# Ledger of designs, part 44: peptides against a protein of PDB entry 3VZA

Target 1, 98 residues: chain A of PDB entry 3VZA
Amino acid sequence: RVERLCKSKELFEERLGLEIRRIHNEQLQFIFRHIDHKDPDKPYMFTLSINEQGDYEVTSCTPPLDCISEFQLKVRETNNFSAFIANIRKAFTALSFK
Target 2, 62 residues: chain B of PDB entry 3VZA
Amino acid sequence: AAYVTQLYYKISRIDWDYEVEPARIKGIHYGPDIAQPINMDSSHHSRCFISDYLWSLVPTAW

## One batch from the design tools (peptide; aimed at target 2 Q6 L7)

Design b2_p26_3_s1 (made by RFdiffusion4, then SolubleMPNN; from b2_p26_3, 11 letters changed)
Fold by OpenDDE base, seed 1:
Structure b2_p26_3_s1 (fold): chain B 98 residues (1-98), chain C 62 residues (1-62), chain A 26 residues (1-26)
Amino acid sequence: as target 1 above (98 residues)
Amino acid sequence: as target 2 above (62 residues)
Amino acid sequence: REELERRREELDKTDVKELLRKIIES
């Protein structure tokens, strides 16, 4: 089972171009790659925590996204975490063309 | 890595077939209504194309 | 495969926020 889990994680990381890390102060770091076709290894990332009220809270975003505050509001309202992550990647993709 | 792999599934709704050869991207995407198979030859595509394609399967509607 | 199907069905019912907490607290 452990070997299967490791293989599964590696497949997700490579194929989705998304790495998930636990970092200091009870936060998760989401690192997107494969965004810029001219520079596939360029990272686009944000950090996330669950605050004292139990709400999703974005603690950083690099590069900055104007829409990140709105997305935080939307995921709090809908609890659609999948759409939250997908929309952030979509926003990073749009930013890579500018 | 158990919880992280579970999170990947919650995000993507994809189950991989991890027993196939490394060059074969095979799995199932479980959409809201219909499950769709994934079956690609990775040697025929760039890493960015593969990622873009897979993410295109994930709905962005809130 | 049957085990994977069962696990998938259970995951569909779980709260993603609780899953995030488990990762953070691990």
Scores: peptide ipSAE 0.728, ipTM 0.958, DockQ to the pose 0.947
OpenDDE base, seeds 2, 3, 4, 5: peptide ipSAE 0.728, 0.727, 0.728, 0.727; ipTM 0.958, 0.957, 0.958, 0.958; seed 5 fails the geometry check

Design b2_p26_3_s2 (made by RFdiffusion4, then SolubleMPNN; from b2_p26_3, 13 letters changed)
Fold by OpenDDE base, seed 2:
Formats: structure tokens, C-alpha cells, sequence
Structure b2_p26_3_s2 (fold): chain B 98 residues (1-98), chain C 62 residues (1-62), chain A 26 residues (1-26)
């Protein structure tokens, strides 16, 4: 079972180009790769925490996204975390063409 | 890593067939209405194309 | 295979917020 879980995680990381890490101060780091077709290894990332009020809070975004505050509001309202992550990736993709 | 793997599923709704050869990208995407099979030869596509395709399966509507 | 199906069904019922908390607090 442990081997299966490890392999599954690796498949997700490579195929989705998304790495998820727990970092200091009780935060999660989401690292997207495979965004820029000219530089597939270039990372696009943001960090997330749950604040004292129990709300999702984006604590950093690199490179910065103008829409990140709106997405934070939307995920708080809908709790659609899947759409939250997918929309961030879409925004990073759009940014890579500029 | 169990919780992280579970989070990947919550995000993507994809279940991989981990018993096939690494070059074969095989799994199932569980959409809200229908399950969609995934079956690709990774040697025929770039990493970026594969990722873009898989993410295209994930709805962005809130 | 049966175990995977059951796990998927349980995950579909689980609030993502609680899952995130488990990861953060681990």
C-alpha cells in the first residue's frame, strides 16, 4: 500500500505538473510546472493557509496574479477547491504568454 | 503521503492505473455526470501538452 | 480494487477543508 501511494503521488506530480508541499507556519505550497511550453521546468507557485477565522488565505503568489484575491473570495464562498486550483493554473498559463 | 494523494484526487478527480508501464498514461476521470477514460502514450506528447490536456478535464466553474 | 472504489466514495463525501486541515496539521 505504501508503494502504491508513493507511485500514485509521483504520477500526479509528473502528469499534472503540480507539487504540493507542507511548509513552515502551517502553510501549503502549490508548485505548478509544465506551464510555459518554452520552459517546462519554470515554477509558478502560491502558498495557502487556513487563518484563525477558518478561511482559506493565499499568503503568497509567484509570479503575482491580479485575480488571486477574487479567487480567494470565490473559494471561500463555494468551497470548490478544485475550481480554485484549476483557475489559478489557467491564470498562470495566461500570464506565461505575456 | 496518503492525505496528499487524496488531495490530488479531490482536485483532479483522476484515478490512475498505476500497474501499467510508465510510458502509458492510463486512468479514469470521474466527472460529475460521466466517467471518462484516459489512455495516452506519453512518448507521443510533450510534458506540457499532457498536463494541459489533463487539466482541461477539470471544470473551472465555481 | 474494491478498496480503491470505497476510498473514492469516501473521498467524494469528505469536505476538502477537513482534508487540507489534516495535511497542514500533520
Amino acid sequence: as target 1 above (98 residues)
Amino acid sequence: as target 2 above (62 residues)
Amino acid sequence: RKEREKLREELDKTDVFELLRKIIES
Scores: peptide ipSAE 0.729, ipTM 0.958, DockQ to the pose 0.913
OpenDDE base, seeds 1, 3, 4, 5: peptide ipSAE 0.728, 0.727, 0.727, 0.727; ipTM 0.959, 0.958, 0.958, 0.958

Design b2_p26_3_s3 (made by RFdiffusion4, then SolubleMPNN; from b2_p26_3, 12 letters changed)
Fold by OpenDDE base, seed 1:
Formats: sequence, C-alpha cells, structure tokens
Structure b2_p26_3_s3 (fold): chain B 98 residues (1-98), chain C 62 residues (1-62), chain A 26 residues (1-26)
Amino acid sequence: as target 1 above (98 residues)
Amino acid sequence: as target 2 above (62 residues)
Amino acid sequence: REERERRREELDKTDVKELLLEIINS
C-alpha cells in the first residue's frame, strides 16, 4: 500500500503539475508548475491555512492574484475546494500571458 | 501520503491506473454526471499540454 | 477493483476540510 500511495502522489505531481507541501505554522503550500509553456518549471504558488474560526484562509500568493480574495470568499461560501484550486490555476495561467 | 493522495482525488476527481507502463497516462475522471476514461501516450505531448488537458476536466463553477 | 470503488465512494462523502486538517496537523 505504501508503494502504491507513493506512486499515486508522484503521478499527480507530474501530471497535474501540482505539488502540495506542509509548511510551518500549520499551513499548506500549493505549488503549480507547467503553467508557462515557455518555462514549464516556473512555480506559481499560494499558501493556505484553516483559521481559528475553521475558515479557509490564503496566507500568501506568489505571484499575487487580484482575484484571490474573492476566491477565498467563494470557497468559504460553497466549500467547493476543487473549484477553488482549479480557478486559482486558471488565474495563474491567465497571468502567465501578461 | 495517504491524506495527500486523497486530497488530489478530491481536487481532480481522477483515479489513476497504476499498473500500466510509465509512458501511458491512463485513468478515469469522475465528473458530476458521468465518468470519462483518460488514455494518453505521454511521449506524444508536452508536460504543459498534459497538465492543461487534465485540468480542463475539472469544473470551475462554484 | 471493488475495493478501489468503495474507497472512492467513501472519499466522495468525506469533507475536504477534514482532509486538510489531517495533513496540516500530521
């Protein structure tokens, strides 16, 4: 089972171009790659925590996204975490063309 | 790794076929209404194309 | 195959916030 889980994680990381890390102060770091076709290894990332009220809270975003505050509000309202991540990637993709 | 892989599924709704050759990207995407098979030859596509395609399967409607 | 399907169905019922908390508190 351990080998299967490790392989599964590696497949997701490579194929989705998304790495998930646990970092200091009870936060998760989401790192997107494969965004810029001219520079596939260029990282686009944000950090996330669950605050004292139990709400999603974006603690950083690099590069910054104007829409990130709105997305934080939307995911709090809908709890649609899948759409939250997908919309952030979509926003990073749009930013890569600017 | 267990919770992280579960999180990847919650995000993407993709279940990979882990028994195929590395060059074959095979799995199932479970959409809200129907399940769609994934079956690609990775040697025929760039990493960016593959990622873009897979993410295109994930709905962005809130 | 049946086991994988069962696990998938259980994951569909799991709250994503609980998964996140399990990761950050592990």
Scores: peptide ipSAE 0.747, ipTM 0.960, DockQ to the pose 0.951
OpenDDE base, seeds 2, 3, 4, 5: peptide ipSAE 0.747, 0.745, 0.745, 0.746; ipTM 0.960, 0.960, 0.961, 0.960; seed 2 fails the geometry check

Design b2_p26_3_s4 (made by RFdiffusion4, then SolubleMPNN; from b2_p26_3, 12 letters changed)
Fold by OpenDDE base, seed 2:
Order: C-alpha cells, then structure tokens, then sequence
Structure b2_p26_3_s4 (fold): chain B 98 residues (1-98), chain C 62 residues (1-62), chain A 26 residues (1-26)
C-alpha cells in the first residue's frame, strides 16, 4: 500500500506538474511546473494556510497574480478547492505568455 | 503521502492506473456527470501538453 | 480495486477543508 501511494503521488506530480508540500508555520506550498512550454521546469507557486478564523488564506504567490485575492474570496464562498487550484493554474498560464 | 494523494484526487478527480507501463498515461477522470477514461502515450506528447490536457478536464466554474 | 472505489466514495463525501487540515496539522 505504501508503494502504491508513493507511486500515485509521483504520477500526479509528473503528469499534473503540481507538487504539494507542507512547509513551516502550518502552510501548504503548491508548486506548478509545465506551465511555460519554453521552460517546462520553471516553477509557479503559491502558499496557503488556514487562518485563525478558519478561512483559506494565500500567504504568498510567485510570480504575483492580480486575481489571487479574488480567487481567495471565491474559494471561501464556494469551498470549491478544485476550481481554486485550476483557476490559479490558468492564471499562471496566461501570465507565462506575457 | 496518503493525505496528499487524496488531495490530488479532490483537486483533479483523477484516479491513475498505476499497473501499466511507465510510458502509458492511463486513468479515469470522474466528472460530475460522467467518468471518462484517460489513455495516452506519453512519448507522443510534451510534458506541458500532457499537463495542459489533464488540467483541461478540471472545471474552473466556481 | 474495491478498496479504491470505497476510498473515492469517502473522499467525495469528505469536505476538502477537513482534508487540508489533516495535512497541515499532521
């Protein structure tokens, strides 16, 4: 079972180009790759925490996204975390063309 | 790893077939109304194309 | 395979917020 879980994680990381790691101060780091077709290994990332009120809070975003605050509001309202992540990736993709 | 893999599923709604050859990207995407198979040869596509395609399966509507 | 199916069913019912908390607080 452990081997299956490890393999599954690796498949997700490679195929989605998304790495998820827990970092200091009880935060999650989401690292997107495979965004820029000219530089597939270039990372696009943000960090997320759950604040004292129990709300999703983006604590950093690199490179910065103008829409990240709106997305934070949307995910708090809808709890649609899937759409939250997908929209961030879409925004990073759009940014890579500029 | 267990919780992280579960989170990947919550995000993507994809379940991989991990018992196939490494070059074969095989799985199932569980959409809200229908489950769709994923089956492609990774050697025929760039990493970016594969990722873009898979993410295109994930709805962005809030 | 049945175990995986049951896991998916469980995950479909679980709030993603609770899953995130499990990851962060584990």
Amino acid sequence: as target 1 above (98 residues)
Amino acid sequence: as target 2 above (62 residues)
Amino acid sequence: REERERLREKLDKEDVFELLRKIIES
Scores: peptide ipSAE 0.728, ipTM 0.959, DockQ to the pose 0.893
OpenDDE base, seeds 1, 3, 4, 5: peptide ipSAE 0.726, 0.654, 0.725, 0.725; ipTM 0.959, 0.942, 0.959, 0.959

Design b2_p26_4 (made by RFdiffusion4)
Pose (drawn by RFdiffusion4):
Structure b2_p26_4 (pose): chain A 98 residues (1-98), chain B 62 residues (1-62), chain P 26 residues (1-26)
Amino acid sequence: as target 1 above (98 residues)
Amino acid sequence: as target 2 above (62 residues)
Amino acid sequence: DAEEEREELDALDTKDLILKILHAPD
C-alpha cells in the first residue's frame, strides 16, 4: 500500500538519480545526482514554481545553466515537462565537462 | 507520496516491476508508439550508467 | 487497474499535478 508508494519513490530516486523536494515558498527542488561519473553523489539542482499566471517558473539553478531560460520559454510554449526535465539533465551533464 | 511517484511517471514514462529482486532493474518504458521492456542486472553496471541509460530512453524533442 | 491509472495520468495536466504536490497536506 503505502509501502509500495515509498518503494516506487526510492526506485525512481536511485535509478534516475533524481530527487524531488517540496521546499519553502511554493517551490519544488529537483536534484540530479549521478551526473559526474567521477563523483556520483555530487548534486546539480534547480527550483521551480508555478507562478500566479499559472506558468512554469524556474526560480534558481545551482550550478547555473545558460540555457535554462530558453528551456523555461520552451516548456511554457509546448507544455512538454518531460522534455524540459530531460533537457535540463543533458545540460548539467554537459556542464560537468566544461 | 502518490503525487511525486505520479510525476516521476510523467517525467520518465517508466512503470517499475515491483515484484523482483532488488538487483534487477525491471519495468516498462512507455511512448507515442509501442511500449518497451527494461530488464537490467544492476550488478553489471555503475549507478551512473544506469541513470544515464534510463534517461536516454526519455525523448528530448520538444 | 495499472493500465487505467496510466491512462488517467496521461490525460492529467502536469501543472495541476505539481500544484497538487505543492498543496498536499503533510

Design b2_p26_4_s1 (made by RFdiffusion4, then SolubleMPNN; from b2_p26_4, 14 letters changed)
Fold by OpenDDE base, seed 2:
Structure b2_p26_4_s1 (fold): chain B 98 residues (1-98), chain C 62 residues (1-62), chain A 26 residues (1-26)
Amino acid sequence: as target 1 above (98 residues)
Amino acid sequence: as target 2 above (62 residues)
Amino acid sequence: RREERRRQLDATDVLELLRQILTAPP
């Protein structure tokens, strides 16, 4: 089972180009790659925590996204975490075209 | 690893077939109404194309 | 069995899942 879980994680990381890490101060770091077709390894990142009220809170976003605050509001309203992550990737993709 | 893989499923709604060769991207995407198979030869596509395609399966409607 | 596991995952609240990840031992 452990070996299967490890392989599953690796497959998701490579195929989705998304790495998920737990970092200091009880935060999750989401690292998107495969965004820029000319630089597939260039990372696009944001960090997320659950605040004392139990709400999703984006604690950083690199590079910054103008829409990230709106997405935080939307995910709090809908609890659609899948759409939250997908929309962030879509926004990073749009940003990569500059 | 268990919780993280569960999170990947919650995000993507993809269940991989882990017993195929690495060059074969095989699984099932479970959409809100229908499930459809994923079956790609990774040697025919760039990493970015594969990622873009898989993410295109994930609805962005809130 | 895989179908049952998937049904359980679908029923799990993502917020609770995130809390488990955030509070799990390093």
Scores: peptide ipSAE 0.746, ipTM 0.961, DockQ to the pose 0.932
OpenDDE base, seeds 1, 3, 4, 5: peptide ipSAE 0.694, 0.684, 0.686, 0.685; ipTM 0.955, 0.954, 0.954, 0.954

Design b2_p26_4_s2 (made by RFdiffusion4, then SolubleMPNN; from b2_p26_4, 12 letters changed)
Fold by OpenDDE base, seed 5:
Structure b2_p26_4_s2 (fold): chain B 98 residues (1-98), chain C 62 residues (1-62), chain A 26 residues (1-26)
Amino acid sequence: as target 1 above (98 residues)
Amino acid sequence: as target 2 above (62 residues)
Amino acid sequence: RREERRKKLDNEDVKELLLKILNAPE
């Protein structure tokens, strides 16, 4: 079972180009790669926590996204985390084209 | 990795067939309409293309 | 409606899942 779970995780990481890490201070780091076709390993990342009110809170975004605050609001309103992540990747993709 | 893999599924709605050959990207995407099979030969595509394609399956509507 | 209900359930599951991840490794 452990081997299967590890395999699945690796498949998701490679195929989605998304790595998820738990980092200090009870935060998750989401690292997108495969964004820039000229530099597939270039990371686009944000960190996320759930604050004391139970709300999603973006604690950092690198490179910065002007829309990240709006996305935080939208995910709080809709609770649609999948769309939240997908829209962030979409925004990073747009940013990669400068 | 149990929780993280579950999270990936909740995000992508993709269920991989992890028992096939490494070069075969095979799985099922459970979209809002119907489930669609994924079956790609990774040797025919760049990593970026594969990721872009898979993410294109994920709805962005809030 | 069924799909929307499924999405809602998934959304609720995600927050719980994230809390588990945030509070303990994997």
Scores: peptide ipSAE 0.689, ipTM 0.952, DockQ to the pose 0.389
OpenDDE base, seeds 1, 2, 3, 4: peptide ipSAE 0.687, 0.687, 0.685, 0.687; ipTM 0.952, 0.952, 0.952, 0.952; seed 2 fails the geometry check

Design b2_p26_4_s3 (made by RFdiffusion4, then SolubleMPNN; from b2_p26_4, 13 letters changed)
Fold by OpenDDE base, seed 3:
Structure b2_p26_4_s3 (fold): chain B 98 residues (1-98), chain C 62 residues (1-62), chain A 26 residues (1-26)
Amino acid sequence: as target 1 above (98 residues)
Amino acid sequence: as target 2 above (62 residues)
Amino acid sequence: RREARRAALDAEDVKELLRKILTAPP
């Protein structure tokens, strides 16, 4: 099962172009690649934590997204984490064309 | 790794068929109403196209 | 309605999953 899980993770990383890492101070780093078709390896990333109130909190976003605060609000309201991540990727994609 | 893979599933709702050849992107996307098969030849597409396509399966409605 | 219910059921699961990831031993 461990081998299967590792392979599954690798498939997700490559095919979704999304890497998920735990970093210092109890944060998760989400690294999107395959955003810019002209530079597929260019990373677009944000970090996420759950604050003391139990709320999702974006602790960084690189490059910055104007909509990230709104998305944080939306995910807190809806708890739709999938849409949260997908919308961030969509926003990064839009940013890559600017 | 177990928790991370579970997280990927919670995000994408995709289950991969990991028993196929590497060049074959095969799996199932579990949408809210119906499940749809994924079956692509990766050699026919760019990495960006593949990712864009897969993410297009994920609804963005809050 | 169906999606809303699904999301509600998954919401706590996701947050708990994240907590487990975030609080796991280094």
Scores: peptide ipSAE 0.645, ipTM 0.945, DockQ to the pose 0.369
OpenDDE base, seeds 1, 2, 4, 5: peptide ipSAE 0.643, 0.640, 0.641, 0.642; ipTM 0.944, 0.942, 0.943, 0.943

Design b2_p26_4_s4 (made by RFdiffusion4, then SolubleMPNN; from b2_p26_4, 13 letters changed)
Fold by OpenDDE base, seed 1:
Formats: structure tokens, C-alpha cells, sequence
Structure b2_p26_4_s4 (fold): chain B 98 residues (1-98), chain C 62 residues (1-62), chain A 26 residues (1-26)
């Protein structure tokens, strides 16, 4: 089972172009790649924590996204984490064309 | 890695077939209405195309 | 087995899952 889980993680990382790391101060770092077709390895990332109130909190976003604050509000309201991540990737994709 | 793989599933709703060759992208996407098979030859597509396609399966409606 | 695990995950609160990850990696 452990080997299967490790392989599964690798498949997700490569195929979705999404790496998930736990970093200092109880934060998660989400790193998107395969966004820019001209530079597939260019990272687009944000960090996330759950604050003292138990709410999702984006602690950084690189490159910055104007919509990230709105997305944080939406995920707090809906708890639709899947849509949250997908919309962030969509926003990064749009940014890569500019 | 169990929790992380579970998180990937919660995000993508994809379950991979881990027993096939690496060049074969095979799995199942569990959409809100129906489950759809994924079966691609990675040698026929760029990494970016593959990722874009898979993410296109994930609804963005809140 | 895989189907049972998937069904369980479908019922799991993602925030609880995140807390588990934040508390202990992997």
C-alpha cells in the first residue's frame, strides 16, 4: 500500500502538474507547473493555512493574482476546495498569456 | 503520503490505474453525474496538454 | 477495496484532511 501511495503521488504531480508541500508554520504550498506551454517548468504557486478561526487563509501567491482574495472568500463560503484549486490554476493560466 | 494522495483525489476526483506502463495515462474521473475513463498515450501529447486536459475535467463552479 | 476507500473520501471534509496534512506530513 505504501508503494502504491508513493506512485500515486508521483502520477498526480506529473500529470496534473501540481506539487503539494508542507512548509514552515503549518502551511501548505501548492506549486503549479505545465502552465506556460513555452516554459512548462515555470512554477506558479500559492501558500495556504487554516487560521485560528478555522478558515482557509492564503498566505502568499507568486505571481500575485488579483482574484485570490475573492477566491479565498468563495472557498470559505462554499467549502468547495476543488473549485478553489481549479480556479486558481485557471487564473494562473490566464496570467501566463500576458 | 496517504493524506496527500487523498487530497489529490478530493481536488481532481481522479483515481489512477497505477498498474499500467508509465506511458499510458489510465484512470477514472468521477464527475458529479457520471464516471468517465481516462486512457491516453502520453507519447502523443505534451506535458502541458495533458495537464490542461485533466484540469478541464474539474468543475470550476463554486 | 479501492471503491470503499473512494466512498469514504467522498464523505470526508476536506478541511479535516488539510488539518491532518498540516499537523503531520504525508
Amino acid sequence: as target 1 above (98 residues)
Amino acid sequence: as target 2 above (62 residues)
Amino acid sequence: RREAEREKLDKTDVKELLREILEAPE
Scores: peptide ipSAE 0.746, ipTM 0.960, DockQ to the pose 0.831
OpenDDE base, seeds 2, 3, 4, 5: peptide ipSAE 0.746, 0.746, 0.745, 0.746; ipTM 0.961, 0.961, 0.961, 0.961; seed 4 fails the geometry check

Design b2_p26_5 (made by RFdiffusion4)
Pose (drawn by RFdiffusion4):
Structure b2_p26_5 (pose): chain A 98 residues (1-98), chain B 62 residues (1-62), chain P 26 residues (1-26)
Amino acid sequence: as target 1 above (98 residues)
Amino acid sequence: as target 2 above (62 residues)
Amino acid sequence: AEREEFLEELDEVDTKDLIKKILNAP
């Protein structure tokens, strides 16, 4: 029941290396791990809210990505949240080799 | 708890097989077209490869 | 069958509404 839900969350967290946290001021924090193979536990994170217009809004990105504003515009236009998350992870992987 | 796991599905389109040993990464990836099985031995791979591989299943086209 | 139906219904759910549900979840 609830054990299955917790198990599902843990499998996603471990397998995708992605944690989602509900934090202050109506925000969700997405934390990617398993990005840098030399340091698998190092986090890359961004925070997101749905603003008063009902639009996706990235409220912070640590470390910064120069393409995340473009990604915000694209996710707003296409409503493709899956691709938005996938492209942010690709950007953090690339940033790790800069 | 259910809402976060539903969002993981929305993001990855993966449904896990919850009835397998912990060492097996088993599930199905869904998409526009036919669903694809996943059955990996976690002992054969690094945590990073598993994550990178699973994420490679997620399309990046907008 | 029930599981497949649930996943099909979840594909139709707006992600922004789902995020709002997460933010407002007690």

Design b2_p26_5_s1 (made by RFdiffusion4, then SolubleMPNN; from b2_p26_5, 8 letters changed)
Fold by OpenDDE base, seed 2:
Structure b2_p26_5_s1 (fold): chain B 98 residues (1-98), chain C 62 residues (1-62), chain A 26 residues (1-26)
Amino acid sequence: as target 1 above (98 residues)
Amino acid sequence: as target 2 above (62 residues)
Amino acid sequence: SERERFLEELDKVDVKELLRQILNAP
């Protein structure tokens, strides 16, 4: 079971180009790769926490996204976390074209 | 690892077939109404194309 | 199937609670 779970995680990381890490101060780091076709290993990332009020809170975004605050509002309203992550990736993709 | 893989599923709605060779990207995407198979030969595509394709399966409507 | 039933139950899990479990996991 453990081996299967480890393989599952690796498959998601490679195929989605998304790594999820637990970091200091009770935060999750979401690292997107495979965004820039010319530089597939270039990371695009944000960090997320659940604040004291129980709300999603983006604590950092690198590179910065103008739309990240709106997305935070939308996910708080809808609780559609899937759309939240997908829209962030879409925004990073758009940003990569500069 | 269990919770993280569950999170990946909740994000992507993809369930992988873990028993196939690494070059075969096989699984099922569970859309809101329709489940569709995924079956790709990774040797025919770039890593970026594969990721873009898989993410294209994920709805962005709030 | 058992796998389908598992995924159906997972669909009912609150994602925010899942995030908390990840953050509190050993």
Scores: peptide ipSAE 0.770, ipTM 0.960, DockQ to the pose 0.970
OpenDDE base, seeds 1, 3, 4, 5: peptide ipSAE 0.769, 0.770, 0.768, 0.770; ipTM 0.960, 0.961, 0.960, 0.961

Design b2_p26_5_s2 (made by RFdiffusion4, then SolubleMPNN; from b2_p26_5, 8 letters changed)
Fold by OpenDDE base, seed 5:
Structure b2_p26_5_s2 (fold): chain B 98 residues (1-98), chain C 62 residues (1-62), chain A 26 residues (1-26)
Amino acid sequence: as target 1 above (98 residues)
Amino acid sequence: as target 2 above (62 residues)
Amino acid sequence: RERERFLEELDKEDVKELLRKILNAP
């Protein structure tokens, strides 16, 4: 079981180009790579917490996304976390073309 | 690591077959309607293409 | 079907609860 869990995590990280890390102050850091085909290792990242009210809260976004506040609102309304992450990646991808 | 792996599943709805050779990207994507197999040869694609393809399986509708 | 049952239960779990488990892990 331990081997499966470790292997599975590594496969997700590499294949999705998404690393998930717990960082200081009870936050999760989501690091996207494989966004820019010309620079696959360039990171696009945001941090997330669950605030005192129990709501999703984006605490940082690098590079910044104009749409991140709207996405935070949407995920609070829908609780569709999958779409939340996927839309952020889509936004980062669009940003990489600018 | 267990919970993080579960989070990856919650995000992607993908379950990997981890016992195949490293170059084989094999798993199942559990979409809203039908589960679909994933079976790719990673040596035939860039890392960016693979990631883009897999993320294309994830609905973005709220 | 053990794996399938596991995924079915995971589908039922609230993602926010899963996030809390990650954030509160020692």
Scores: peptide ipSAE 0.770, ipTM 0.961, DockQ to the pose 0.963
OpenDDE base, seeds 1, 2, 3, 4: peptide ipSAE 0.769, 0.770, 0.770, 0.769; ipTM 0.961, 0.961, 0.961, 0.961

Design b2_p26_5_s3 (made by RFdiffusion4, then SolubleMPNN; from b2_p26_5, 12 letters changed)
Fold by OpenDDE base, seed 3:
Structure b2_p26_5_s3 (fold): chain B 98 residues (1-98), chain C 62 residues (1-62), chain A 26 residues (1-26)
Amino acid sequence: as target 1 above (98 residues)
Amino acid sequence: as target 2 above (62 residues)
Amino acid sequence: EERERELEELDKEDVFELLRKILSSP
């Protein structure tokens, strides 16, 4: 099982171009790569926590996304975390063409 | 790592076949209605294309 | 099989609770 878990994580990281890290102050860092086809290793990142009120909170976003606040609201409303992450990636992708 | 891999699944709804050769991207995507197989030859695609394709399987509707 | 059961249980789990588990882990 341990081997499967390790392999699975690596497969997700490479194939989705998404790394998930636990960082300080009880936050998760989501690092997207493979966004810019001209620079596949260029990272697009955001950090997430659950605030004192028990709500999803984006604590940082690099590069910044104008839509991130709206997405935060949407995920709080829907709890559709999958769509939340996918939409962020979509937004980063759009930004990469700027 | 267990929780993180579970989170990957919650995000992507993909379950990888980890026993195949690295060049074979094989798994199952569990869509909202129907499960669909994933079976790609990675040597035929760029990393970015593969990622874009896989993410295209993930609904963005809230 | 075992994997199917694992995924079924995972499907039942709220992602919020999963995130809390991750964030609260030492």
Scores: peptide ipSAE 0.756, ipTM 0.960, DockQ to the pose 0.878
OpenDDE base, seeds 1, 2, 4, 5: peptide ipSAE 0.755, 0.757, 0.755, 0.755; ipTM 0.960, 0.960, 0.960, 0.960; seed 2 fails the geometry check

Design b2_p26_5_s4 (made by RFdiffusion4, then SolubleMPNN; from b2_p26_5, 9 letters changed)
Fold by OpenDDE base, seed 1:
Structure b2_p26_5_s4 (fold): chain B 98 residues (1-98), chain C 62 residues (1-62), chain A 26 residues (1-26)
Amino acid sequence: as target 1 above (98 residues)
Amino acid sequence: as target 2 above (62 residues)
Amino acid sequence: DEREAYLKELDKVDVKELLLKILNAP
C-alpha cells in the first residue's frame, strides 16, 4: 500500500506538473512546472493555508497574479477547489507568454 | 501520502492505471458528465504537452 | 467494483477537511 501510494504521488507530480508540499506555519505549497514550454522546469507556485475562520487563504504567489485575490474569493464562495487550482494554472500559463 | 493522493484526485478527477508500463499514461478521468479513458504514449509527447492536455480535462467553471 | 466505490465515497469528502488533515499530519 505504501509503495503504491508513493508511486501514485510521483505519477501525479510528473504528469500534472504539480508538486504539493507542507511548509512552515501550517501552509501548503503548490508548485507548478511544465508551464513554460521553453523552460519546463521553471516553477510557478503559491502557498495556501486555512485561517482561524476556516477560510482558504493564499499567503504567497510567485510570480504574482493579479487574479489571485479574486480566485481566493471564488473558492471561498464555491468551495470548488479543483477549479481554483485549474484557474491558477491557467493564469500562470498566460503569464508565461508575456 | 494517502491524503495527498486523495487531494490529487479531488483536483484532477483522474485515477491512474498503476499496472501498465511507465511510458504508458493510462487512466480514467471522471468528468462531471461522463468518465473518459486516458491512454497516451509518453514517448510521443513533451512533458509540457502531457500536462497541458491533462489539465485541459479539468473544468475551470466555478 | 471496489475501486469505483472508493472513488464515489471520496467524491463526498469535503476538500477543506482533506487539506486540514494534510496540514495537521505528523
Scores: peptide ipSAE 0.782, ipTM 0.961, DockQ to the pose 0.957
OpenDDE base, seeds 2, 3, 4, 5: peptide ipSAE 0.779, 0.780, 0.780, 0.781; ipTM 0.961, 0.961, 0.961, 0.961

Design b2_p26_6_s1 (made by RFdiffusion4, then SolubleMPNN; its pose is not in this set)
Fold by OpenDDE base, seed 2:
Formats: structure tokens, sequence, C-alpha cells
Structure b2_p26_6_s1 (fold): chain B 98 residues (1-98), chain C 62 residues (1-62), chain A 26 residues (1-26)
């Protein structure tokens, strides 16, 4: 049911504070909110694509994360996409305290 | 939105209960070993706290 | 070994492009 799917998406966006969007050049944008408790609507985001070799590739990260290259390597090695997203959120959270 | 909702499930492993009132955050988190119920009153917590709590359920081990 | 979600990511991208094309034809 379309109504159920729309509601499900909205619940995930609000409760996880994560929005997923398709953007130009065959990329996905992941936007985290609810990271900074002082500014809950402040976005923390990265973009992702599957390159010509079929590998996960982070094409941008705002604000930048020093660990993003290592996470890209880890997700390529393990295919653990859940841990990939969770670790990025954890890194953004740590950055918000600085 | 079918594919996007599937992706949310692959990321979080959370299945929501859609039959409850909007203020109630109810569902199940399916961990690798055990399923854990989720049951929160959103009016008692900030949006940031709710998100932090839910993400704490997601393993970060590779 | 974990589940490969790359096919799902591709489906999300393809669906978005399809919807955009359909909108242009309306």
Amino acid sequence: as target 1 above (98 residues)
Amino acid sequence: as target 2 above (62 residues)
Amino acid sequence: PHEDVRPLLRQIIEESEKKEKEKLLE
C-alpha cells in the first residue's frame, strides 16, 4: 500500500534523523540530522555512488571526516553497509562536540 | 518509496508498529541474535535523544 | 559475509530516474 510506504519513510526520516535522496550523476545523498543537540536541524551529509568497478565510493562529505576513507575501505571489504552508515553517524556525532 | 524503506530496514533492522498513536514510538529491532522491542513516548524525549537511542541499537562492528 | 545492498542502491537510483521521465511525459 502506497500510504503505508509513505508513512514508513516519514517515520524513518524523523526517528532516525536520516534522509536519503537521489541526486545528479547516479549518486545518493545521506543527510543526518538530530546530531547536534544544540541545533537539531543542522545537517551532516555525505554522497555515495557505485563506481564503474562496482565499488562503494564516497564522492563528498560535509563536514569532512578524517575517517571516511577508512570506512569506505571497510565497507568494500565487509559489505556491512549497516555498520558503514552507523559509524559515519558516530563520527559526525563526535565532530559535533568540537 | 518501497526501495528506500527497504534500505532503511537494511541499515537499522527496525520494523515499526504502524497501528499506534503518533506519539508512541513502537517497533522491533532485529539484532543478529535477539529481537528487541522498542516502546517509547516521543513526548518525553527530544528528537536528538530518540535518534541517538535508536542508533545505539545498530552494531558498529565491521 | 554480509548481504550486498548495492543492487538495492541501484534500484533506488533507477526508480528515481524513471519517475522523473514519467513526469516529463505528462
Scores: peptide ipSAE 0.678, ipTM 0.943, DockQ to the pose 0.892
OpenDDE base, seeds 1, 3, 4, 5: peptide ipSAE 0.676, 0.672, 0.675, 0.673; ipTM 0.943, 0.942, 0.942, 0.942

